# Peptides against a protein of PDB entry 4KTY: the designs that were tried, part 134

Target 1, 266 residues: chain A of PDB entry 4KTY
Amino acid sequence: YVLNDIGVIFYGEVNDIKTRSWSYGQFEDGILDTCLYVMDRAQMDLSGRGNPIKVSRVGSAMVNAKDDEGVLVGSWDNIYAYGVPPSAWTGSVDILLEYRSSENPVRYGQCWVFAGVFNTFLRCLGIPARIVTNYFSAHDNDANLQMDIFLEEDGNVNSKLTKDSVWNYHCWNEAWMTRPDLPVGFGGWQAVDSTPQENSDGMYRCGPASVQAIKHGHVCFQFDAPFVFAEVNSDLIYITAKKDGTHVVENVDATHIGKLIVTKQI

## One batch from the design tools (peptide; made by RFdiffusion4, then SolubleMPNN)

Design b2_p20_8_s1 (from b2_p20_8, 10 letters changed)
Fold by OpenDDE base, seed 5:
Structure b2_p20_8_s1 (fold): chain B 266 residues (1-266), chain A 20 residues (1-20)
Amino acid sequence: as target 1 above (266 residues)
Amino acid sequence: SASSVTLSDKFFEDLLKKLK
């Protein structure tokens, strides 16, 4: 997980799973220096740089450009006139070296690009890491652990009322570490995500969240366990918004979110 | 946003089809 510098990322649809290669290049010239530079830009204390909990959390914040002029600018509007289309990237090296050289955020990324760069960052710093792809990945933005989908009386989605959303697929990372800040048994793989989705205590970041904790429903454990839990296990609540202002629950689907979670075993 | 197999996208169409 640390030594492999080429990987595979899963994407596409649940019924049409696809793979793409990604060059992590954690041993390439300048990459370690760039990772150190990223931590410098984050103003991370030297004492914290040896702590994988702090490093992974800082990394999740700094790989995205939000808040702190981090590495990557996300774009999902299919307009990439001022940079490189997300699909054009083949690895982390060019992105990280451009960031180091320009000292400005690199355009553009989507989830697999964020995950790829973040994977390089983690592995470069000696943290075992892998990329995880979740199909039908929920984005809960009100922290209620469910997807509230509001429908008009005609059955169409009310986009004004519906704030939660579902990705066709989403990629994030898992990092291996001990968690002395948690009860015994919740070390190991930790979910971390650098794709800017939600604000976590003042920054667009996510994790580390104990995978074991998530699996056992312990959403009270730091960091961002409720959000990660919702990504993989939230119920879909279909609510019809009546013209009179009343809301009626039409359907509940507890099986759709997190329908398939895939990671490449190295 | 434009839906693509390659690009990640938020969607509701498939979910709605299940209801109807």
Scores: peptide ipSAE 0.139, ipTM 0.748, DockQ to the pose 0.350
Fold by OpenDDE base, seed 2:
Structure b2_p20_8_s1 (fold): chain B 266 residues (1-266), chain A 20 residues (1-20)
Amino acid sequence: as target 1 above (266 residues)
Amino acid sequence: SASSVTLSDKFFEDLLKKLK
């Protein structure tokens, strides 16, 4: 997980799974220095740089440009006139070196680009890491662990009221570490996500969230376990907003979110 | 396309129809 510098990222649709190669290049010239630079830009204390919990959390914040002029600017509007289209990237090296050289966020990324760069960052710093793809990945924006779909009385979705969303697929990372801050048994793989989705205590960051904790429903464990849990295990709640202002649950679907989670075992 | 996208309103509307 640390030594492999080329990987495969899964994407596409659950019924049409696709793969793309990604060069992590954690051993390439200048990459380690760039990772250290990223931590410098984050103003990370030297004492914390040896702690994978702190490093991964800082990385999740700094790989995205939000809040702190981090590495990558996300864009999902299919208009990439002021940079490189996300699909044009083939690896992390060019992105990281551009960031180091320009000292400005690099345009543009989407989830697999964020995950790719973050994977390089983690591996470069000696943290075993892998990319995970979740098909039907929920984005719970109010931390209620549900995907609330509000409907008009005619059965159509009320987009104004519906704030939660679902990605056809989403990529994030898992980093291997001990979690002495958690109860015994919740070390190992930790979900971390650098794609800017939700604010976590003042910054667009996510994790580390214990995969074991998520699997066992321990959403109270730091960090951002509720969000990660919702990504993979939210129920679709169909709610009809009545004219009188009342909400009625029309249906509940527990079968779609997190339908498939794929990772390459390296 | 490699782009990630949010599922459309129609997707959920159709899904709901299947549930009923």
Scores: peptide ipSAE 0.582, ipTM 0.939, DockQ to the pose 0.589
Fold by OpenDDE base, seed 1:
Structure b2_p20_8_s1 (fold): chain B 266 residues (1-266), chain A 20 residues (1-20)
Amino acid sequence: as target 1 above (266 residues)
Amino acid sequence: SASSVTLSDKFFEDLLKKLK
């Protein structure tokens, strides 16, 4: 999880799982220096740099450009005129070296690019890390642990009212660490995500969230456990918005979200 | 296309198939 510099990232659809190679390059020239530079840009105290909890949380914030001029600018509109299309990247090295050289955010990334760069960052700093792909990954926008899909009376989605969304797939990271700040048993793999999805206490970041805690239904522990829980376990709530302003629950699907979670065991 | 398969997308259409 630390020594492997080439990996495989799962993507595609749940019924058509695909893989792509990704070069993490954590041992390449300048990469460790760049990771240290990232922490410098975050103004992270030296005392915190030895704490994987703090490091992973800072990393989740800094790998995305939001808030702090971090590494990557995300784009999902299929228009990448001012940079590199997300699909063109083959590894973390070029991205990190460009960031270090230009001292400006690199364009562009999507989830697997964020996850790839974040994986390099974690591994460079001695934190065991892996990429996780979740098919039918929920994006809970209002922190209610469910996907509220509002429908018009004709059955079409009301995009104005529907704020929650579902990714066909989403990639994030799991980092291995002890969690002395949590009850016993909630160490080990921690979900962390650098793709800018939701604001977490003032910054676009996510985690570390205890995977074990989430598996046992504990979402009260730091950090961002409710959001991660929702990504993998949200119920789909189909709500018809009537013309008179009333809302009627038409259907509930508890099986769709998080239908498949894949990670390569290295 | 290959590019569309690679890119991540948010969608609802597949979720509505059971309802229509």
Scores: peptide ipSAE 0.200, ipTM 0.780, DockQ to the pose 0.232
Fold by OpenDDE base, seed 3:
Structure b2_p20_8_s1 (fold): chain B 266 residues (1-266), chain A 20 residues (1-20)
Amino acid sequence: as target 1 above (266 residues)
Amino acid sequence: SASSVTLSDKFFEDLLKKLK
C-alpha cells in the first residue's frame, strides 16, 4: 500500500467491470518534491505535515484545482480541447511534474485520475493508501443522506427539482491511519476523496471519514462522514411532485446505491 | 468508455417501472 508504484483501478459498469493500470510513481524523481510543493501551496504548517489526518484532508483539497489552484481540473463534458483527455493519462507522474513545472492546474481529470494522483500523494508521504471504486455512487447534494428523485405526475423525472445524482462508478481513496480524534475502533482505513463533489467547510474536499464508522452507520464523526455514507448507502427515494406543490413518496429502493465496492487487494 | 457519467433520467424512469 506504500511501496507498490503500479496499481489497478476498477471502473466501468457493475455488469461490465473494467480495469486499467495506473502508475503511481511515488519514488520517481521530483514526485516527493512536488508533494511537498503541494503542501506548500496549501500553506500547510510544518507541524501538521506529520499528521496523516491533516495531510489527507489537505490533499483531498489540493489534488483538485477548485478553491486553491490545486493539481487537477475536472471535466466531464467530453470536451478536452485545452488539455489532456482524462482517459489519456496512464499515471500520476506526468500530472504532478506538470503541475510543479507550470505551477498551474493540470487539465483534465475525472475520478480515477483524481484518485490516482491522490494515491501517489498519500503514498509519497508515507500514508498507506488504496483506491476504491464504488459502483452506483450517490452524490447527495442536500445532505439528507438520501438520493431524492423527483418525478412528474406522468412518472418522468423532474430534472429541475432533482438535484442529487448517481455516478455509474466513482473512485476515491482510503488512507490508513490512527484516529485519536475519534473513539477507539474507528481508526484504520479512512475514506478521502479529491474529486470535487461537495463543499466541505469552505473547500471542495472530503475526508478523512472512518470506514468503520460508516459501516456501522455512524455519520456524526469528522470528516464528511454523512457525504461518504450517502455515496455508498443512500436509498433511492422516488418522490412525485404534484401540481399543487405537495410531495408524495412513491417508492423507495435501498438496493442500488453502493451495490458494489471494489478495491485491489495486495 | 472510461468516463464516469451520471445516470440519466431514463435510467431511473426505467428502474422505477421495474419496481412497479
Scores: peptide ipSAE 0.580, ipTM 0.938, DockQ to the pose 0.586

Design b2_p20_8_s2 (from b2_p20_8, 14 letters changed)
Fold by OpenDDE base, seed 1:
Structure b2_p20_8_s2 (fold): chain B 266 residues (1-266), chain A 20 residues (1-20)
Amino acid sequence: as target 1 above (266 residues)
Amino acid sequence: SADSVTLSDEFFVELKKKLE
């Protein structure tokens, strides 16, 4: 979880699981220096740099370019002008070294690129980390732990009202740490995500969220547990928006979100 | 493709039909 410098990332569809190699390169020249530089750019106090809770949360924010001129610019438009297509990257080293050299965000990344770079960052700093792929990964943007699908009376989706979305797959990271700020038993693997999805107390970041807490339905613990819980356990709620303005729940599907969660065992 | 994508409206319409 710390020493491996090459890995496999799962992607694709739940019925067509695919893998890609990713070189983390945490021992390559200049990579540790770049990770320290990232924390410097975040203006992280030295006293906090030994705390994996703070480090992972800062890393979650800084691996994406939003808010703080962090490492990667995300793009999902299949154009990728003025940069490198996300699929062209094969590892973290080139990305991190470009960031260190240019001192500007690197274009472009998607979830597995963010997760790959974030994994390097965590491992460089001595935090055991792995990449997790969630198939049918929900994005709840109104904090109700549901995937609300609004339908017209004719059965078509009302895209204007439907704000939540579901990724065919999404990658994030789990980092191993103790959580003295949480009740006993909620240490261990913590979900952290550097893909810019939702604002968390002022910036695009996610976690650390206790995996054990989430598994037991405890979403009240810091950080961002409700969002992570929703990614893996949201019900699909089909809501018909009537012409009179009323909303009627037509169907509930609890079987699709988080249908498969995959991580490499090391 | 390798790209991550959000599921389409059509996907959910068809999925809902399976529930009926």
Scores: peptide ipSAE 0.546, ipTM 0.929, DockQ to the pose 0.546
Fold by OpenDDE base, seed 3:
Structure b2_p20_8_s2 (fold): chain B 266 residues (1-266), chain A 20 residues (1-20)
Amino acid sequence: as target 1 above (266 residues)
Amino acid sequence: SADSVTLSDEFFVELKKKLE
């Protein structure tokens, strides 16, 4: 809950679930100030700062460095020469304080680091939040709610044609709030994600998307419900690209994505 | 490894084989 400053993040593989401790430190000196600073950098008006919908959406944008010189720079190439390897972080405090001090994005993060920092941000501002880990998490790049995997005739992936991707695991956040902008029943936990994955209406951000809506297949509600839905429920479409330029659907797997979703009980 | 890793081409190939 919002009062817990130490948490557990699930990672690893679906058949080998691992956990790591993460210190959120939302009560540590300078952290609240930094969270306010983040909203200042986002040029968020004062009236919006009391709205968890707006705050969580802004947070999802600002925790990543893209677009707005936000908190964290992501890196997934195993080359971290100009910063801290993502695996070396143990909590949010050092990251946020470095950001506040340097006023420059902090290097480097991956999904659990983004989620950890974002969790601190939300909790610091009084928004109940938790981290969720999705194993076999889809990244839909073309908004068609499926993972198009293009294969050569020899069975190898055609990387030029295949734009969608699947993470072995992905961490994001759920934030608790009412959603008066949505129909009754779609409040409660809202998926929000600060890991830069896709552009959402001009910025790398994601959510808040109603978890209840997504669970019931409603993807028409703001924000970014189709993307979040795809993360947990995309079909894998294996398409063979023939030499003659034709595409043939070879297989469809509707069970692989979102194989397991895990979160610590609050 | 604690790092998030995009599934490799090899994974997709093996997965495809399982689907066949």
Scores: peptide ipSAE 0.031, ipTM 0.695, DockQ to the pose 0.563
Fold by OpenDDE base, seed 5:
Structure b2_p20_8_s2 (fold): chain B 266 residues (1-266), chain A 20 residues (1-20)
Amino acid sequence: as target 1 above (266 residues)
Amino acid sequence: SADSVTLSDEFFVELKKKLE
């Protein structure tokens, strides 16, 4: 996981799975220096740089430009003015070197670009890492572990009340580490995500969340376990908002969110 | 397209119909 410098990222739809090549380039000239620079920009002390828990959490914050002028600016508007379209990137090296040179956030990325750059960051610093693609990935906006879809009485979606959303697909990372801050058995793969989705204790970051904890429903374990759990396990809750202000649950679908999770094993 | 997108309102309306 640390040694592979070229990978494959899964994307598309659950019934139309696609793959793209991504060059991580963690051993190329200037990349390690750039990763150190990223941690410098985060004002991470030297003692913390040896802790993969702290490093991965800082990385999840710094790979996105939110809050701290980190590496990548996200854009999903299909315009991409004043930068490079997300689909034009083929690897992490150009992005990281541009960031180091300009000292300004690089435009633009989407989930697989964030995941690709973050994967390089982790591997460059000796943390085993891989990219995970989740089809029908939920974005729980109110931390209730549900995907609440509010409907009008006529059956149409009430977009004002519906704050949660679902990505056709979403990419994030898993990093391998021990978790001495958690009970025994919850080390190993940890979910981390640099795509700016939700604020986590003051910053757009996510993880590390124990995959084992998520798998067994232990959402109380740091960091951001409820959010990651919701991404892969939320029920779709169809709620009719009646004229009198009452809410009626009409349907519950537990079969769609996290329908397929794919990762390359090498 | 490689772009990630949020599922549309129409998608969920149709999906709900399948549950009925």
Scores: peptide ipSAE 0.524, ipTM 0.927, DockQ to the pose 0.557
Fold by OpenDDE base, seed 4:
Structure b2_p20_8_s2 (fold): chain B 266 residues (1-266), chain A 20 residues (1-20)
Amino acid sequence: as target 1 above (266 residues)
Amino acid sequence: SADSVTLSDEFFVELKKKLE
């Protein structure tokens, strides 16, 4: 949990699973100070810093640069001229130390980079955490727990009709904590995600969402349970958009999203 | 890059064809 400073992150495709090493370095010089600095930048009061629920939620917001000049700037366009390509990072230490030194967001990250840095943040603050990789991870943009895929009459995807998308893989974190704010039994692992995907009550953040609650289909519990649920259990709805503007549901796939969820046991 | 996360639009098109 907290003591491991090197980990493995799964990525790639479901039929071609790959692994990469990631150095969390939560015990390295300056890292704890940087984590405290992150919370300072978030204007988090001292009383909240002892609450893993608040800390993980703040962390999910602050590890990404959106809204609050947090740690990492995401980029997915394969243009990284003003920073480091996401694939070039091998650990959290350089990123966090650069952030602390420059006091500006670090470029660039993608999901595994966000997850890596977030894992360091959590572990550094005494919160047991691990990285989870979900293959065929849905990004539900309209909060309907469905992944709408629109097709033209010729069978080609029409990406203009929906903002829903599916990642080949997505990495986020699970943090271990009690959830006194939830019913008994929904403590333990909580999904948290610092990759900026959706706005959650005014900020790009996600979680903590009870993994147990999600597994049992309970999406009414804070925080962001519907979004996390959709990531792992959205139905794929194939819709043909006809020229006359009508939409026809052609196929429904309830098994594709969340085809494989991989995490290393800590 | 090969490590980058990507959207699976092309895959879905292929999958749709298989389902038909």
Scores: peptide ipSAE 0.117, ipTM 0.751, DockQ to the pose 0.549

Design b2_p20_8_s3 (from b2_p20_8, 10 letters changed)
Fold by OpenDDE base, seed 1:
Structure b2_p20_8_s3 (fold): chain B 266 residues (1-266), chain A 20 residues (1-20)
Amino acid sequence: as target 1 above (266 residues)
Amino acid sequence: SASSITLSDEFFKELLEKLK
């Protein structure tokens, strides 16, 4: 979880699982220096740099370019003008070295690129980390732990009202650490995500969220447990929006979100 | 492709039909 510098990332569809090789390169020349530079750019106090809770949270913010001129600019429009298509990257090294050299965000990334770079960052700093792929990954943007699908009376989806979304797959990271700030038993693997999805207390960041807490339905613990919980356990709620403005629950599907969660066992 | 995508409205419509 720390020493491996080459990995495999799972992607694709739940019924057509695919793998991509990724070179983390945490031992390559200049990479550790770049990770330290990232923390410098974040203006992280030296006293916090030994705390994996703080480091992973800062990393989740800084691996994406939003808010703080971090490492990667995300793009999902299949154009990728003025940069490198996400699929062209084969590892973290070129991205991190470009960031260090240019001192500007690197274009472009998607979830596996963010996760790959973030994995390098964590491992460089001595934090055991792995990439997790969630198939049918929900994005709850109104913090109700549901995937709300609004329907017209004719049964068609109302895209205007439907704000939540579901990724065919999404990658994030799990980092191993103790959580003295949480009750006993909620240390170990912590979900952290650098893909810019949702604002967390003023920044696009996510985690660390206790995997054990989430598994036991405890979403009240810092950080961002409700969001991570929703990614893997949201019910699909089909809601008919009536012409009179009333909402009626038409159907509920609890079987699709988080249908498969895959991580490499190392 | 390797790109992640947001599931379409049509996907959910078809899924809903299976629930009925």
Scores: peptide ipSAE 0.550, ipTM 0.936, DockQ to the pose 0.559
Fold by OpenDDE base, seed 5:
Structure b2_p20_8_s3 (fold): chain B 266 residues (1-266), chain A 20 residues (1-20)
Amino acid sequence: as target 1 above (266 residues)
Amino acid sequence: SASSITLSDEFFKELLEKLK
């Protein structure tokens, strides 16, 4: 996981799975220096740089440009003016070197680009890491562990009331580390995500969240376990918003969110 | 397309209809 410098990222639809090659290039010239520069920009003290928990959390914040002028600016508008379309990137090296050279956020990325760059960052710093693709990935916006879909009385979706959303697919990372801050058994793979989705205690960041904790429903464990849990396990709750202001649950679907989770084993 | 997208309102409407 640390040594592989070329990988495959899964994307597309659950019934039309696609793959793309991604060059991580964690051993190429200038990349380690850039990763150190990223931590410098985050004002991370030297003592914290040896702690994979702190490093991965800082990385999840700094790989995106939000809050701290980090590495990548996200864009999903299909225009991509004043930068490079996300699909044009083939690896992490050009992005990281551009960031180091310009000292400004690089445009543009989407989830697989964020995950690719973040994977390089983690591996470069000796943290075993892999990319995970989740099809039908929920974005819980109100931290209730549900995907609430509000309907008008006529059955149409009320987009104004519906704050939660679902990605056709989403990519994030898993990093291998011990978790002495958690009970025994919750080390190992930790979910971390650099795609700016939700604010976590003041910054757009996510994780590390124990994969074992998520699998067993321990959403109280730091960091951001409820959000990650919701991404893979939320029920679709169809709620009719009546004219009198009352809400009626019309249907519940527990079969679609996190329908398929894929990761390369090497 | 490689782009990730948010599922549309129409998608969920159709999905709900299938559940009924």
Scores: peptide ipSAE 0.537, ipTM 0.933, DockQ to the pose 0.558
Fold by OpenDDE base, seed 3:
Structure b2_p20_8_s3 (fold): chain B 266 residues (1-266), chain A 20 residues (1-20)
Amino acid sequence: as target 1 above (266 residues)
Amino acid sequence: SASSITLSDEFFKELLEKLK
């Protein structure tokens, strides 16, 4: 999880799982320096740099460009002018070195690119890390742990009311660390995500969230456990918005979100 | 395509129909 500099990332659809190679290159020249530079840009104090909890949280913020001119600019509109299409990247090295050289965010990334770069960052700093792909990954925007799908009376989706969304797949990272700030048993793999999805206490970041805690439904533990929980376990709630302003739950589907979670076995 | 996508309104409509 630290020494392997080439990995496999799962993507595609749940019924058509695909893989792509990704070169992490954590041992390549300039990469460690760039990772340190990233922490410098984050104004991270030296004492915190030895704490994987703090490092992974800062990394989740800094690998995306939002808020702090971090590493990668995301784009999902299939228009990638003034940069590199996300699919053109084959590894983290070029991205990180470009960031270090230009001192400006690199364009463009999507979830697997964010996860790839973040994986390099973590491994480079000695934190065991892996990429996880979640098929049918929910994005809960209102922190109610549900995927609310609002319907018109005619059965069509009301896009104005429907603020939550679901990715066909989403990639994030798991980082291995002890969690002395949590009760016993919630160390180990921690979910961290650098893809800018939701604001967490002032900036776009996510985690570390205890995987064990999430698996057991403990969403009260820092950081961002409710959001990560929702990504993998939200119920689809179909709500009919009546003309009179009332909302009626039409149906509930608890079987689709987080239908498949895949990571490379080492 | 490797691009991640947000599931469409049509997707959920079809899914709902399967639930009925």
Scores: peptide ipSAE 0.547, ipTM 0.935, DockQ to the pose 0.583
Fold by OpenDDE base, seed 2:
Structure b2_p20_8_s3 (fold): chain B 266 residues (1-266), chain A 20 residues (1-20)
Amino acid sequence: as target 1 above (266 residues)
Amino acid sequence: SASSITLSDEFFKELLEKLK
């Protein structure tokens, strides 16, 4: 989880799982320096740089370019004219070195690229980390722990009312650390996500959220446990929006979100 | 494609129909 500099990332569809190689390169020349530079750009206090909780949270913010001119610009529109298509990246090294050299966000990334770079960042700083892929990954927009799908009376989805979404797959990271800020038993793997999805207390960041807490439904534990919980365990709530403005729950599906979660066991 | 995508409205409509 720390020493491996090449990994495998799962992606695709739940019924057509695919893998891609990713070179983390945490030991390559200039990478540690770049990771330190990232923390410098984040204006992270020196006293906090030894705390994996703070480091991972800062990393989740800084690996994406939003808010703070971080490492990667995300793009999902299949038009990548002003940079490198996400699929063209084969590892973290080129991205991080480009960031260090240019001192500007690198274009472009998607979830596995964010996760790959973030994994390098964590491992480079001595934090055990792995990439996790979640198929049917929910994006809860209003923090109600549900995937609310609003329907017109004719059964079509009302996109105006439907703010939540579901990714066919999503990648994030788990980082190993103690959590003295949480009750006993909630250390270990912590979910952290650098793909910009939701604002967390003023910044696009996510985690660290205790995996054990998530598994046991303790969404009150910092950080961003409700969001991570929703990614893997939201029910699909089909709601018919009536003409009179009333909402009626038409159906509930608890079987699809987080249908499969996979990670390489190293 | 390696790209992640947001599931379509049609996907959920079809899924709902299966639940009925």
Scores: peptide ipSAE 0.543, ipTM 0.935, DockQ to the pose 0.587

